# Ledger of designs, part 21: peptides against a protein of PDB entry 3HUF

Target 1, 320 residues: chain A of PDB entry 3HUF
Amino acid sequence: MWIIEAEGDILKGKSRILFPGTYIVGRNVSDDSSHIQVISKSISKRHARFTILTPSEKDYFTGGPCEFEVKDLDTKFGTKVNEKVVGQNGDSYKEKDLKIQLGKCPFTINAYWRSMCIQFDNPEMLSQWASNLNLLGIPTGLRDSDATTHFVMNRQAGSSITVGTMYAFLKKTVIIDDSYLQYLSTVKESVIEDASLMPDALECFKNIIKNNDQFPSSPEDCINSLEGFSCAMLNTSSESHHLLELLGLRISTFMSLGDIDKELISKTDFVVLNNAVYDSEKISFPEGIFCLTIEQLWKIIIERNSRELISKEIERLKYA

## One batch from the design tools (peptide; aimed at target 1 R27 K41)

Design b2_p13_4_s2 (made by RFdiffusion4, then SolubleMPNN; from b2_p13_4 with H2L E7K E8K)
Fold by OpenDDE base, seed 2:
Structure b2_p13_4_s2 (fold): chain B 320 residues (1-320), chain A 13 residues (1-13)
Amino acid sequence: as target 1 above (320 residues)
Amino acid sequence: SLEEELKKIEEEE
């Protein structure tokens, strides 16, 4: 989201969130959803127009700002952005920091981009929320991104958390839920004058972790917790692979259960399967190998003695 | 004065 602040008292000492939309900036405008009042005798009654575009798909992957357009409204002394005069037709900016000078005003408006990118676990939730979040200047998507700051957990009561949620947690992404998204949708008008009124996503995250026994106390409790162990998995999910890597596992991949040869068994402590393969192939599992699902593995990982638990299961199957 | 110039700017706008 774009936030503006100003030097001196020209913005009345307030920070303001600028959502996607158009704003007239000037001395003789009243603060509302489309106007920004600036208090200086050196600023025109109607001085500039700011236009903030909705996020692009690229912005989701880069964490880049919504495009910020500035146009001078034919003022006597013009408008500058980052010490450059704004062109007659206006200019567009993709920098994360903008120093905006209106005419001869000795104080500048400082615009800065606060990065927020929300990943969704499922397409249905994305379809429901993407439009509203984009109108807040928040990029959204389904795919993993290094720019992702928040991850939406789907609340299915009584179900295990998804691999996506597990991975988001281990990546130290702020996990949020539908309640947080609902709250974000209601505050749009209330945050116009005070950017600090934005809902605290970190508080939401802390509450999710505290109230759900499927989460450990911290990602640090799980990261590299299985260092020194080796697993094999079906080459079906990149996200599952990345999750297992964050656990510190050495990973071998195979295409089918029939590809599990004596060599693979000799170097592998356990096999990780998806639920569908695990349930369908239970009778055909190779003898002498420990097979489990990611969800079963996660239940072990969240325990303080995870290494001892997994070692015990491996030993049990070697001597059986 | 700077104040007179500012007043003229306020009147011309």
Scores: peptide ipSAE 0.032, ipTM 0.652, DockQ to the pose 0.111
OpenDDE base, seeds 1, 3, 4, 5: peptide ipSAE 0.024, 0.025, 0.028, 0.026; ipTM 0.580, 0.631, 0.630, 0.595; seed 1 fails the geometry check

Design b2_p13_4_s3 (made by RFdiffusion4, then SolubleMPNN; from b2_p13_4 with S1K H2L E7K)
Fold by OpenDDE base, seed 5:
Structure b2_p13_4_s3 (fold): chain B 320 residues (1-320), chain A 13 residues (1-13)
Amino acid sequence: as target 1 above (320 residues)
Amino acid sequence: KLEEELKEIEEEE
């Protein structure tokens, strides 16, 4: 989201979130959803127009800012952004930091981009929330991204957490739920006067982890916890592969269960399968190898003695 | 003085 603050008292000592939309900036406007009052005698009654665009699909993957357009409203002394005069037709900016000078005012408006990028685990929840979050200047998507700051877990009561949620946790992404999204939707008016009133997602995350026994105490308890073990997996999902890498596993990939030969078995401690393959092919598993789902593996990894539990299970099947 | 001269120039807009 874009946040503005200013030097001196020209913004009355307040910070403000700028959501996607159009703002008239000047001395003789009242602060509301479409106006920014600036207190200086060196600023025109109506000085500039700020226009913030909604996030692009690219912004979800890059964590880049919503496009910031500045137009001078034909003022005597013009408007500058980053020491450059704004062109007569206005200019657009994609920099994360903007120093905006209105006329000859010695104090600048500082606009900065606070990165918030929300990944969804569920396409139905994305469909429900994406429009509202985009109107807050928050990029949203389903696919993993290095720019993701927050992850919305799917709340299915009594189900295991998804691979996406497991991976988000190990990546130290802030896991949130629908309650946080609801709260974000209500703050739009209150944050006009004070950007500090923006809710902290860390409290939501702490509550999720505390109230759900499917999470370990920290990502550090699981990262590299299986170092030295080797697994084979069906080459189906990138998230599953990255999750297993974060556990410190050596990973071999195969295309079908029929490709699991004696050579692969000799180099592999266990086979990781998705639920669909595990349930459909349970009767046809290769002899002499431990096959499990990612969810079954996760239940072992969250235990303090995970290495001992896995070792015992591998031994049971190698000597059977 | 310079701040006062700047004040007169912009109160006219």
Scores: peptide ipSAE 0.045, ipTM 0.704, DockQ to the pose 0.114
OpenDDE base, seeds 1, 2, 3, 4: peptide ipSAE 0.037, 0.041, 0.040, 0.038; ipTM 0.693, 0.697, 0.693, 0.684; seed 3 fails the geometry check

Design b2_p13_4_s4 (made by RFdiffusion4, then SolubleMPNN; from b2_p13_4, 5 letters changed)
Fold by OpenDDE base, seed 5:
Structure b2_p13_4_s4 (fold): chain B 320 residues (1-320), chain A 13 residues (1-13)
Amino acid sequence: as target 1 above (320 residues)
Amino acid sequence: DLEKLLKEIEEEE
């Protein structure tokens, strides 16, 4: 999200979130959803227009800022952004830091991009929330992205956590739920005067982890916990591969269970399958190696003795 | 078997 602050108390010592939308900036406007009051005699009554665009799909993958447009409202002394005079038709900016000078005011408005990018595990949840979050200047999506800062866990009562949730946890993404999203939706008006009123996602995350036994105590307990072991994986999602890599596994990929030959078995400690293949092809599993789902592996990996549990199962099958 | 192992884990909780 865009946040503005200013030098010399021209914003009354307050920080403000700029959501997507259009703002008239000037001395003789009142702070609201479309106006930013600036307190200086050197600033015009109506000085500039700021326009924040909604996030693009590209912004979700890059963590780039919403486009920031600045137009001078035909003022005597103009507007500058990053020491450059704004053009007559306005200019658009994608820099994460903007130093905005209004006329001859010696104090600047500093706009900075706070990265927040929310991945959803569930397409229905994305469909429900994406529009509202985009109107907050928050990029949203389903696919994994290196720019993701937050992950919305799918709340299915009594279901195991998804591979997406497991991976989000291990990559230290802040896991959030619908309660946090609901809270985010309410702050739009309250943060006009004070951007510090933005809710803390880390507190939501702590509560999720504390109240769900399907999470280990920390990502560090699982990261590289299976170092030195090898698995074979059916060519599935990239998230599944990345998850197994974060566990420290050496991964071999195969296209079908029929491709699992004696040579692969000799070099592999276990086979990881998706649920559909596991359920449909149980009868065709190769001998001398155990096959499991990622969810079954996760149930083992969250245990304090996970490495011992895996080792015992490998030994049982290799020496039987 | 794996099912037994998973059951043992669930019973230790």
Scores: peptide ipSAE 0.187, ipTM 0.807, DockQ to the pose 0.005
OpenDDE base, seeds 1, 2, 3, 4: peptide ipSAE 0.182, 0.173, 0.185, 0.177; ipTM 0.803, 0.799, 0.804, 0.800

Design b2_p13_5 (made by RFdiffusion4)
Pose (drawn by RFdiffusion4):
Structure b2_p13_5 (pose): chain A 301 residues (1-255, 262-274, 288-320), chain P 13 residues (1-13)
Amino acid sequence: MWIIEAEGDILKGKSRILFPGTYIVGRNVSDDSSHIQVISKSISKRHARFTILTPSEKDYFTGGPCEFEVKDLDTKFGTKVNEKVVGQNGDSYKEKDLKIQLGKCPFTINAYWRSMCIQFDNPEMLSQWASNLNLLGIPTGLRDSDATTHFVMNRQAGSSITVGTMYAFLKKTVIIDDSYLQYLSTVKESVIEDASLMPDALECFKNIIKNNDQFPSSPEDCINSLEGFSCAMLNTSSESHHLLELLGLRISTFMKELISKTDFVVLNGIFCLTIEQLWKIIIERNSRELISKEIERLKYA
Amino acid sequence: EEEFEEKLEEYNE
């Protein structure tokens, strides 16, 4: 999401989260959902228009920002963005850091993008919530992405968690649920400061894993719990390979050395396991000679 | 708040 703040007291010492839409910025304008008051001698009463475009699907994968546009409103002293004068017809920016000078004001409005891309575990959940989050400047998607910062698990309806959830937990993604999304549906009309929505997501995550037999205490105890073991799988997607790597496994991808060297086969007279079955063991027992002894029992037998 | 109001008034004048 986009945030602005400034040195001096030109934004009254406050920061602000800017959502997709348009803002009029100027000396004689009141701070509301569509105006930003910036007080300085050289800033025109109505000085600049900031237009933030809604996110594209590609930004969910790249981590790129919503397009930020600035128009100078025929002002006495002009507008610059990163030291470039804003021409008529305005300019658009896809960088993550923007220094915006209004008139001759010695203090710049500093706009920066905070990474926030939300992965859903369920297509019906994505379709229900995507438009809401996109209007806040939050890209969403279903497939794996390296720019994902949060993962929305389905309602844990007294049932096992999905592989997408296990994977998000291991790569240290913040796991959230519907209750946090309901909070996000509150905030479009609001004028709130930098980092206003982020801590609640971490609180939601910390509460989810508490008293939960689908999760251990931390991603740290899960990571490299199966070191010294090896495995094999058919056409391993880079995500499942990375998931198994995070468990400390050695992996052999296939399209006498696939059988005796390899301790077990991970799926989707050899011994086979699903990741769902492997997660049950990855939690269960205690030590490295216990939590990896149940897996060593399933191999010999 | 009052200081910002006074400052704005001075800039408008």

Design b2_p13_5_s1 (made by RFdiffusion4, then SolubleMPNN; from b2_p13_5, 9 letters changed)
Fold by OpenDDE base, seed 1:
Structure b2_p13_5_s1 (fold): chain B 320 residues (1-320), chain A 13 residues (1-13)
Amino acid sequence: as target 1 above (320 residues)
Amino acid sequence: DEKEKKLLKEIEE
């Protein structure tokens, strides 16, 4: 989201969130969803137009800002952005920090991009929320992205958390739910005058973790917790691979259970399978190797003695 | 509010 603040109290000492939309900026406008009042004698009554575009698909992957367009409204002294005069037809900016000078005002409006990218675990939830979130200037998507700041957990009561949720947790992404999204959708008007009124996603996250026994106390409890162990996995999910890497596992990949030879078994402590393969091929598992699902592995990992537990399971199958 | 009024007065002058 774009946030503006200004020097010299020209924004009345307030920070403001700018959502996608068009704003007339000037001395003689009233603050609302389409106007930004600036308090300076050196600023025209109607000085500039700011236009913030909705997020692009690229912005979800890069964490880049919504495009920020500035047009001078034919003022005597013009408008500058980052010390450069805005062109006659307006200019567009993708920089995360904009210093906007209106006319000869000695104080600048500072616009900065606060990165917020929301990954969804569920495509149905994405479809439900994407439009509203994009109107808040929040990029959204399903795919894993290094730019993601928040992850929407699917609330299926009584089910195990998904691999996506597990990975989001270990990546230290702020896990949120639909309740946070609902709250976020209501604040659009209230945050016009005070950007600090944005809902605290960390509080939502803390509540989710506190109320769900499927999460450890912190990601740090799990990161590298299985250092020194080796696993093999089906090359089916990038998220699963990254999850196992964050656990500190050495990972070998295979395409089918038939690829699990004696050499692989000799180098591998256990095999990680998805639920579908585990359930369908349980009878055909190679002898002498411990096979488990990611969900079964997660249940071990969240325990304080995870290393001991996994070692016992490995040993149990070596002697079976 | 008072600070705002003062600033507004400074603009009207």
Scores: peptide ipSAE 0.030, ipTM 0.580, DockQ to the pose 0.715
OpenDDE base, seeds 2, 3, 4, 5: peptide ipSAE 0.024, 0.029, 0.000, 0.026; ipTM 0.542, 0.562, 0.332, 0.549; seed 3 fails the geometry check

Design b2_p13_5_s2 (made by RFdiffusion4, then SolubleMPNN; from b2_p13_5, 8 letters changed)
Fold by OpenDDE base, seed 1:
Structure b2_p13_5_s2 (fold): chain B 320 residues (1-320), chain A 13 residues (1-13)
Amino acid sequence: as target 1 above (320 residues)
Amino acid sequence: DKKFEEELKKIEE
């Protein structure tokens, strides 16, 4: 989201969130959803127009800002952004930091991008929330992104957490739920004057973790917890691979169970399978190797003695 | 806020 602050109390010492939309900026406007009052004698009554665009698909992957358009409203002394005069027809900016000078005002409006990109675990929830979140200037998507800051967990009571949720947790992404999204959707008007009123997603996350026994106390409890072990997995998902890497596993990939030869078995402590393959091929598993699902692995990982547990399971199958 | 109105008046002068 875009946040503006200003020097010299020209914004009354307040930080303001700029959601996608159009704002008239000037000395003689009243603060509302479409106006930004700036207190300076050097600023025109109506000085500039700011237009914040909705996030693009690219912004979800890059964590880039919503496009920021500035137009001078034919003022005597013009408008500058980052020491450059705004063109007659206005200019658009994609920089994460904008110093906006209105006329000869000695104090600048500082606009900065606070990155918030929300990944959804399922397309249904994305479809429900994407429009509302985009109107808040929040990029949304389904695919993993390095720009992802938040992850929406689907609360199906009594179901195991998904691989996406596991990976989001280990990546230290802030896991949120529908309750947070609902709250976030209601604050749009209340945060106009004070950006600090933005809901704390970390508190929501803490509550999710505290109330769900499927999570360890911290990602650090799991990261590299299986260092020194080797696994093989079907080349099915990038998220699963990255999850196993975060556990500190050495990973070999195979395309079919038929590719699991004696050489692979000799180098591998266990095989990780997806649920579909595990359930369908359970009878045809190669002898002498421990096969488990990611969910079964996760149940081991969340235990305090995960290394001992997995070692016992590996030994049990080697001597059987 | 009265202070703000006073500042506005000082700016309109």
Scores: peptide ipSAE 0.026, ipTM 0.531, DockQ to the pose 0.639
OpenDDE base, seeds 2, 3, 4, 5: peptide ipSAE 0.025, 0.021, 0.021, 0.025; ipTM 0.596, 0.537, 0.576, 0.535

Design b2_p13_5_s3 (made by RFdiffusion4, then SolubleMPNN; from b2_p13_5, 9 letters changed)
Fold by OpenDDE base, seed 1:
Order: C-alpha cells, then structure tokens, then sequence
Structure b2_p13_5_s3 (fold): chain B 320 residues (1-320), chain A 13 residues (1-13)
C-alpha cells in the first residue's frame, strides 16, 4: 500500500494510506477518498492529481508498488517528483519512495510503499477476496512468492493444516484468516486520516497460533530441527521441497517409488510422500525404509522432542 | 471542519 506523510505539518502531521484511485491534491480541497488537503501558502488550490493503479500480477511476485501517476494541474511552479519536474502530460512512477514537491513549498510529501502481498492457500478464497484486496492496493495470488507477506489459511475445521500453511509458517509469513480480510475490507474510510488505523495482522496471527495446536510456538522451533537427517521425496511439490529444506533435511528426489533402490535407501533416513501416493502405494513400499506423509512428519516436527521421535521411528523400521 | 476552514483562511492570508 502507498502511504504518504509530509514535512512541516503540511499534512497536519498525519500519515495517510492511498488506495488505488484518483486524488486531487491541493490547498483548497477537503480530505476524502478523492482529495488530499495540503496546508501551504506555496501550494495551489488544486495543485496536482495523483492516480494510483491497482496491483499488477507482476507486483505479486516482485512486491513492487502499485503504479503512481502524478500530474500537475497547470500550476505556476509545477510539481516535482524525486527532484525531477513532472512532465506536461504527467509521469508514472514505480519507485518505492517518492519525494513529491508541490510548487515552491519547502516541505515535501513523502510517499512510500509498504509491501503487503497476500498469498491464498485456497483458490476459492482468492476468487472471493482478490478484487477487494486489489482495490486496497494489495497484490494477491496462489503461487508461492518471495514477496508474500501474508498467507490466508483455509479454515477447514477439524482438518490438518495444509503444506502451504506449514511452509508459510516456517517462512515467517504472517498467517491470517478470513476474519482479518473482513476487517481489512472495512477500514478503507477510517485510514484516510491515519494510516496507523490499519488492522494489526500480527495480532490475528498470534490468535491463530494460540488457538491451534497444530502450530509450534515459533518457526524457530522447527527450522533446522531435522538437521543431519536425509529424506527422499516425490518431485511433486515445490512447496513441499522448500518446507523440507527449512527443516534442515538433505533431500533426494525421485519420480516413482520404483526409483527407490538400495543406494537411495542406504543414504535416506525416511521417504516423504503425499497423501495420495501414501494411501495408494502403502502395500508397495520398499522394504527397510520409513515412509511417511508430510502431515505425519509435521505432527512429529511440532513436538519438542521431534529429533528423538523421528529417530525412534527410523529405528523401529530397521528392526521390523 | 471549522479548524480546517480557519487553517485555510490563514493560508489565504
């Protein structure tokens, strides 16, 4: 989201969130969803037009800002952005920091991009929320992205958390739910005068973790917790691979259970399978190797003695 | 609103 603040109290000492839309900026306008009042004698009554575009698909992957357009409204002294005069037809900016000078005002409006990218675990929830979130200037998507700041957990009551949720947690992404999204959708008007009125996603996250026994106390409890162990997995999910890497596992990949030879078994402590393969192929598991699902592994990982537990399971199958 | 108007008047002066 774009946030503006200004020097010299020309914004009344307030920080304001700018959502996608068009704003008339000037001395003689009233703050609302389409106007930004600036308090300076050196600023025209109607000085500039700011236009913030909705996020692009690229912005979800890069964490880049919504495009920021500035047009001078034929003022005597013009408008500058980052010390450069805005062109007659206006200019568009993709920089994360904009220093906007209106006329000869000695104080600048500082616009900065606060990165917020929301990943969804569920395509149906994405379809439900994407439009509203994009109107808040929040990029959204399903795919894993290094730019993601928040992850929407699918609330299926009574089910195990998904691999996506597990991975989001270990990546230290702020896990949120639909309640946060609902609240976020209501703040659009209230944050006009004070950007600090944005809902605290961390509080939502803390509540989710506190109320769900499927989460450890912190990601740090799990990160590298299985350092020194080796696993093999089917090359089916990038998220699963990254999850196992964050656990500190050495990972070998295979395409089918038939690829699990004696050499692989000798180098591998256990095999990680998805639920579908585990359930369908359980009878055909190679002898002498511990096979488990990611969900079963997660249940071990969240325990304080995870290393001991996994070692016991590995040993149990060596003697079976 | 009144404070804004007063502030605007001070800017126009």
Amino acid sequence: as target 1 above (320 residues)
Amino acid sequence: DKKEEELLKKIEE
Scores: peptide ipSAE 0.032, ipTM 0.527, DockQ to the pose 0.488
OpenDDE base, seeds 2, 3, 4, 5: peptide ipSAE 0.000, 0.031, 0.000, 0.030; ipTM 0.268, 0.616, 0.216, 0.590; seed 2 fails the geometry check

Design b2_p13_5_s4 (made by RFdiffusion4, then SolubleMPNN; from b2_p13_5, 9 letters changed)
Fold by OpenDDE base, seed 2:
Structure b2_p13_5_s4 (fold): chain B 320 residues (1-320), chain A 13 residues (1-13)
Amino acid sequence: as target 1 above (320 residues)
Amino acid sequence: DEKEKEELKKIEE
């Protein structure tokens, strides 16, 4: 989201969130959803127009800002952005920090981009919320991205958390739920004059972890917890692979259970399968190897004695 | 004060 602040009292000492839209900026306008009052004798009644575009798909992957357009409204002394005069037709900016000088005003308006990118676990939730979040200037998507700051957990009562949620947690992404999204959708008007009224996602995240026994106390409790163990996995999910890497596992991949030969068994402590393969092929599992699902593995990982638990299961199957 | 008034006049024009 774009936030503006100003030196001195020209913005009445307030920080303001600018959502996608158009704003007339000047001395003789009233603060509302489309106007920004600036209190200075050196500023025109109507001085500039700010236009913030909705997020692009690229912005989701880069964490870049919504495009910020500035146009001078034919003022006597013009408008500058980052010490450069704004062109007659206006200019567009993709920098995360903008110093906007209106005319001869000795104080600048400072616009800065606060990065927020929300990943969704399922397409249905994305379809429901993407439009509203984009109108807040928040990029949204389904795919994993290094720019993602938040992850929307799907609340399915009584089900295990998804691999996506597990991975988001281990990546230290802030996990949020539908309640937080609902709250965000209602706050748009109240945050216009006070950016501090933006809901704290970290509080929501803490509440999710505290109230769900499927989460460990911290990602650090799980990261590299299985260092020294080796696994094999079906080459079907990149997200599953990254999850297992964060656990500190050495990973081998295979395409089918028939590819699990004596060599692979000799160097592998256990095999990780998806639920569909586990349920369909459980009768045909190779002898002498421990097979489990990611969800079963997660249940072990969240325990304080995860290494001992896995070791016992491996030993049990070697001597069976 | 007079310079500020003159600048104000130049902006209101």
Scores: peptide ipSAE 0.040, ipTM 0.726, DockQ to the pose 0.106
OpenDDE base, seeds 1, 3, 4, 5: peptide ipSAE 0.037, 0.039, 0.033, 0.037; ipTM 0.647, 0.730, 0.666, 0.728

Design b2_p13_6 (made by RFdiffusion4)
Pose (drawn by RFdiffusion4):
Structure b2_p13_6 (pose): chain A 301 residues (1-255, 262-274, 288-320), chain P 13 residues (1-13)
Amino acid sequence: MWIIEAEGDILKGKSRILFPGTYIVGRNVSDDSSHIQVISKSISKRHARFTILTPSEKDYFTGGPCEFEVKDLDTKFGTKVNEKVVGQNGDSYKEKDLKIQLGKCPFTINAYWRSMCIQFDNPEMLSQWASNLNLLGIPTGLRDSDATTHFVMNRQAGSSITVGTMYAFLKKTVIIDDSYLQYLSTVKESVIEDASLMPDALECFKNIIKNNDQFPSSPEDCINSLEGFSCAMLNTSSESHHLLELLGLRISTFMKELISKTDFVVLNGIFCLTIEQLWKIIIERNSRELISKEIERLKYA
Amino acid sequence: EHEEKLEEIEEEE
């Protein structure tokens, strides 16, 4: 999401989260859902228009920002963005840091992008919530992405968690649920400061894993719990390979050395396991000679 | 304080 703040007291010492839409910025304008008051001698009463475009699907994968546009409103002293004068017809920016000078004001409005891309575990969930989050400047998607910061698990309806959830937990993504999304549906009309929505997501995550037999205490205890072991799988996607790597496994991808060297086969007279079955063991027992002893029992037998 | 500063700017103008 986009945030602005400034040195001096030109934004009254406050920061602000800017959602997709249009803002009028100027000396004689009141701070509301569509105006930003910036007080300085050289800033025109109505000085600049900031237009933030809604996110594209590609930004969910790249982590790129919503397009930020600035128009100078035929002002006495002009507008610059990163030291470039804003021409008529305005300019658009896809960088993550923008220094915006209004008139001859010695203090710049500093706009910066905070990473926030939300992965859903369910297509019906994505379709229900995507438009809401996109209007806040939050890209969403279903497939794996390296720019994902949060993962929305399905309602844990007294049932096993999905591989997408296990993977998000291991790569240290913040796991959230419907209750946090309901909070996000509250905030479009609001004028709130930098980092206003982020801590609640962490509190939601910390509460989810508490008293939950689908999760251990931390991603740290899960990571490299199966070191010394090896495995094999058919056409391993880079995500499943990375998931198994995070467990400390040695992996051999296939399209007398696939059998005796390899301790077990991970799926989607050899011994086979699903990742769902492997997660049950990855949690269950205690030590390295216990939590990896039940997996060593399933191999010999 | 910011309202007073805006008022002073308007008077100077």

Design b2_p13_6_s1 (made by RFdiffusion4, then SolubleMPNN; from b2_p13_6, 5 letters changed)
Fold by OpenDDE base, seed 2:
Formats: structure tokens, sequence, C-alpha cells
Structure b2_p13_6_s1 (fold): chain B 320 residues (1-320), chain A 13 residues (1-13)
């Protein structure tokens, strides 16, 4: 989201969130959803127009700002952004920090981009929320991105958490739920004049972890917890692969259970399968190898003695 | 002088 602040009292000492939209900036405008009053004798009654675009798909992957357009409203002394005079037709900016000088005002308006990118676990939730979040200037998507700051957990009552949720947790992404999204959607009007009224996602995240026994106390409890073990996995999910890497596992990939030869068995402690393959192929599992699902593995990983639990299961199958 | 220049800027804006 874009936030503006100013030196001195020209913005009345307030920080303002600018959502996607158009704003008239000047001395003789009233603060509302489309106007920014600036208190200075050196600023025109209507001085500039700010236009903030909705997020692009690229912004989701880069964590870049919504495009910020500045136009001077034919003022006597013009407008500058980062010490450069704004052109007659207006200029567009993708920098995360903008110093906006209105006329001869000795104080600048400082615009800065606060990065927020929300990943969704499922397309249905994305379809429901993306439009509203984009109108807040928040990029949204389904795919993993290094720019993602938040992850929306799907609340299915009584189901195990998804692989996406497990991976988001281990990546130290802030996990949020539908309740947080609902709160964000209602706050749009109240945060116009006070950026501090933005809901704390970390509080929501702490509450999710505290109230769900499927989460460990911290990602650090699970990261590299299986260092020294080796697994094989079906080459079907990149997210599952990255999850297993964060556990410290050495990973081999295979295309079918028939590709699990004696060589693979000799170097592998256990095989990780998806639920569909695990349920369909239970009778066809190779003898002498421990097969489990990611969800079964996760249940072991969240335990304090995860290494001992896995070692016991591996030994049990070597002597059976 | 500075107040008069500021006042002229105020009247011309």
Amino acid sequence: as target 1 above (320 residues)
Amino acid sequence: KLEEELKKIEEEE
C-alpha cells in the first residue's frame, strides 16, 4: 500500500494510506476519499493530481508498488518528484520512495510503499477476495512468490492443514484467515487518515497458531529437523519438494512406484506419497520401505521427538 | 519582504 507523510505540519502530522484511485492535492480541498488537503501558503488551491493504479500481476511476483502517477494542475511553480520536474502530461513512478515537492513549499510529501502481497491456498478464495484486495492496492495470487508476505489459510473444519499452509508456515509467511480478510475489507474508510488503524496480521497469525494443534510453536522447531535423513518422492509437486527441503531432507524423485528399485531403496529412509497414490497403491508398496503421506509426515514433524519417531518407524519396517 | 512575497504568492495561486 502507498502511505504518505509530510515534513512539518503540512499534512497535519498525519500519515495517510492511499488506496488505488485518484486524489486532488491542494491547499483548498477537503480531506476525503479523493482529496488531500495540504496546509501551506506556497501550495496552490488545487496543485496536483495523484493517481494510484491497481496492482499488476507482475507486482505480485516482484513486491513492487502500484503505479503512482503525478500530474501538476498547471500551477505557477510546478510539481517535482525526486527533484525532477513533473512533465505537462504527468509522469508515472514505480519507485518505492517518492519525495513530492509542491511548488515552492519547503516541506516535501514523502510517499513510501509498504509491501503486502497475499497468496491464496485455493482458487475459490482468490476469486472471492482478489477484487476487494486489489482495490486496497494489495497484489494477490495462487503461486509461490518470494514477494508474498501473507498466506490465506482455508478454514476447512476438521481437515488437516494443506501442504501450501505447511510450506507457508516454514517460509515464515504470515498466515491469515478469512476473518482477517473480512476485517481488511471493512477498514478501508477508517484508515484514510490514520495508517496505524491497519489491522495487525501478526496478531491474527499468533491466534491461528495458538488455537490450532496442527502448528508447531515456531518454524524453527521444524526447519532442518530431519537433517541426515533421505527420502524419495513422486515428482508431482514443486511445493512438496520445497517443503521437504526445508525439513533438511535429501530428496530423490521418481515418476511411479515401479521406478523404486533396489538402489533407490538402499539410499532412502522413507518414501513420501500424495494421498491419492498412497490410498490406491497401499497393496503395491515395495517391501522393506516406509511409505507415508506429507500429512502423516507433518504429524510426526510437529512432535518434539520427531527424529526418534521417524527412526522407530524406519527400524520397525527393516525388521518386519 | 518575505511576508509580502508570501502574500503575493498566496494571491497569485
Scores: peptide ipSAE 0.038, ipTM 0.654, DockQ to the pose 0.112
OpenDDE base, seeds 1, 3, 4, 5: peptide ipSAE 0.028, 0.031, 0.036, 0.029; ipTM 0.569, 0.630, 0.639, 0.571

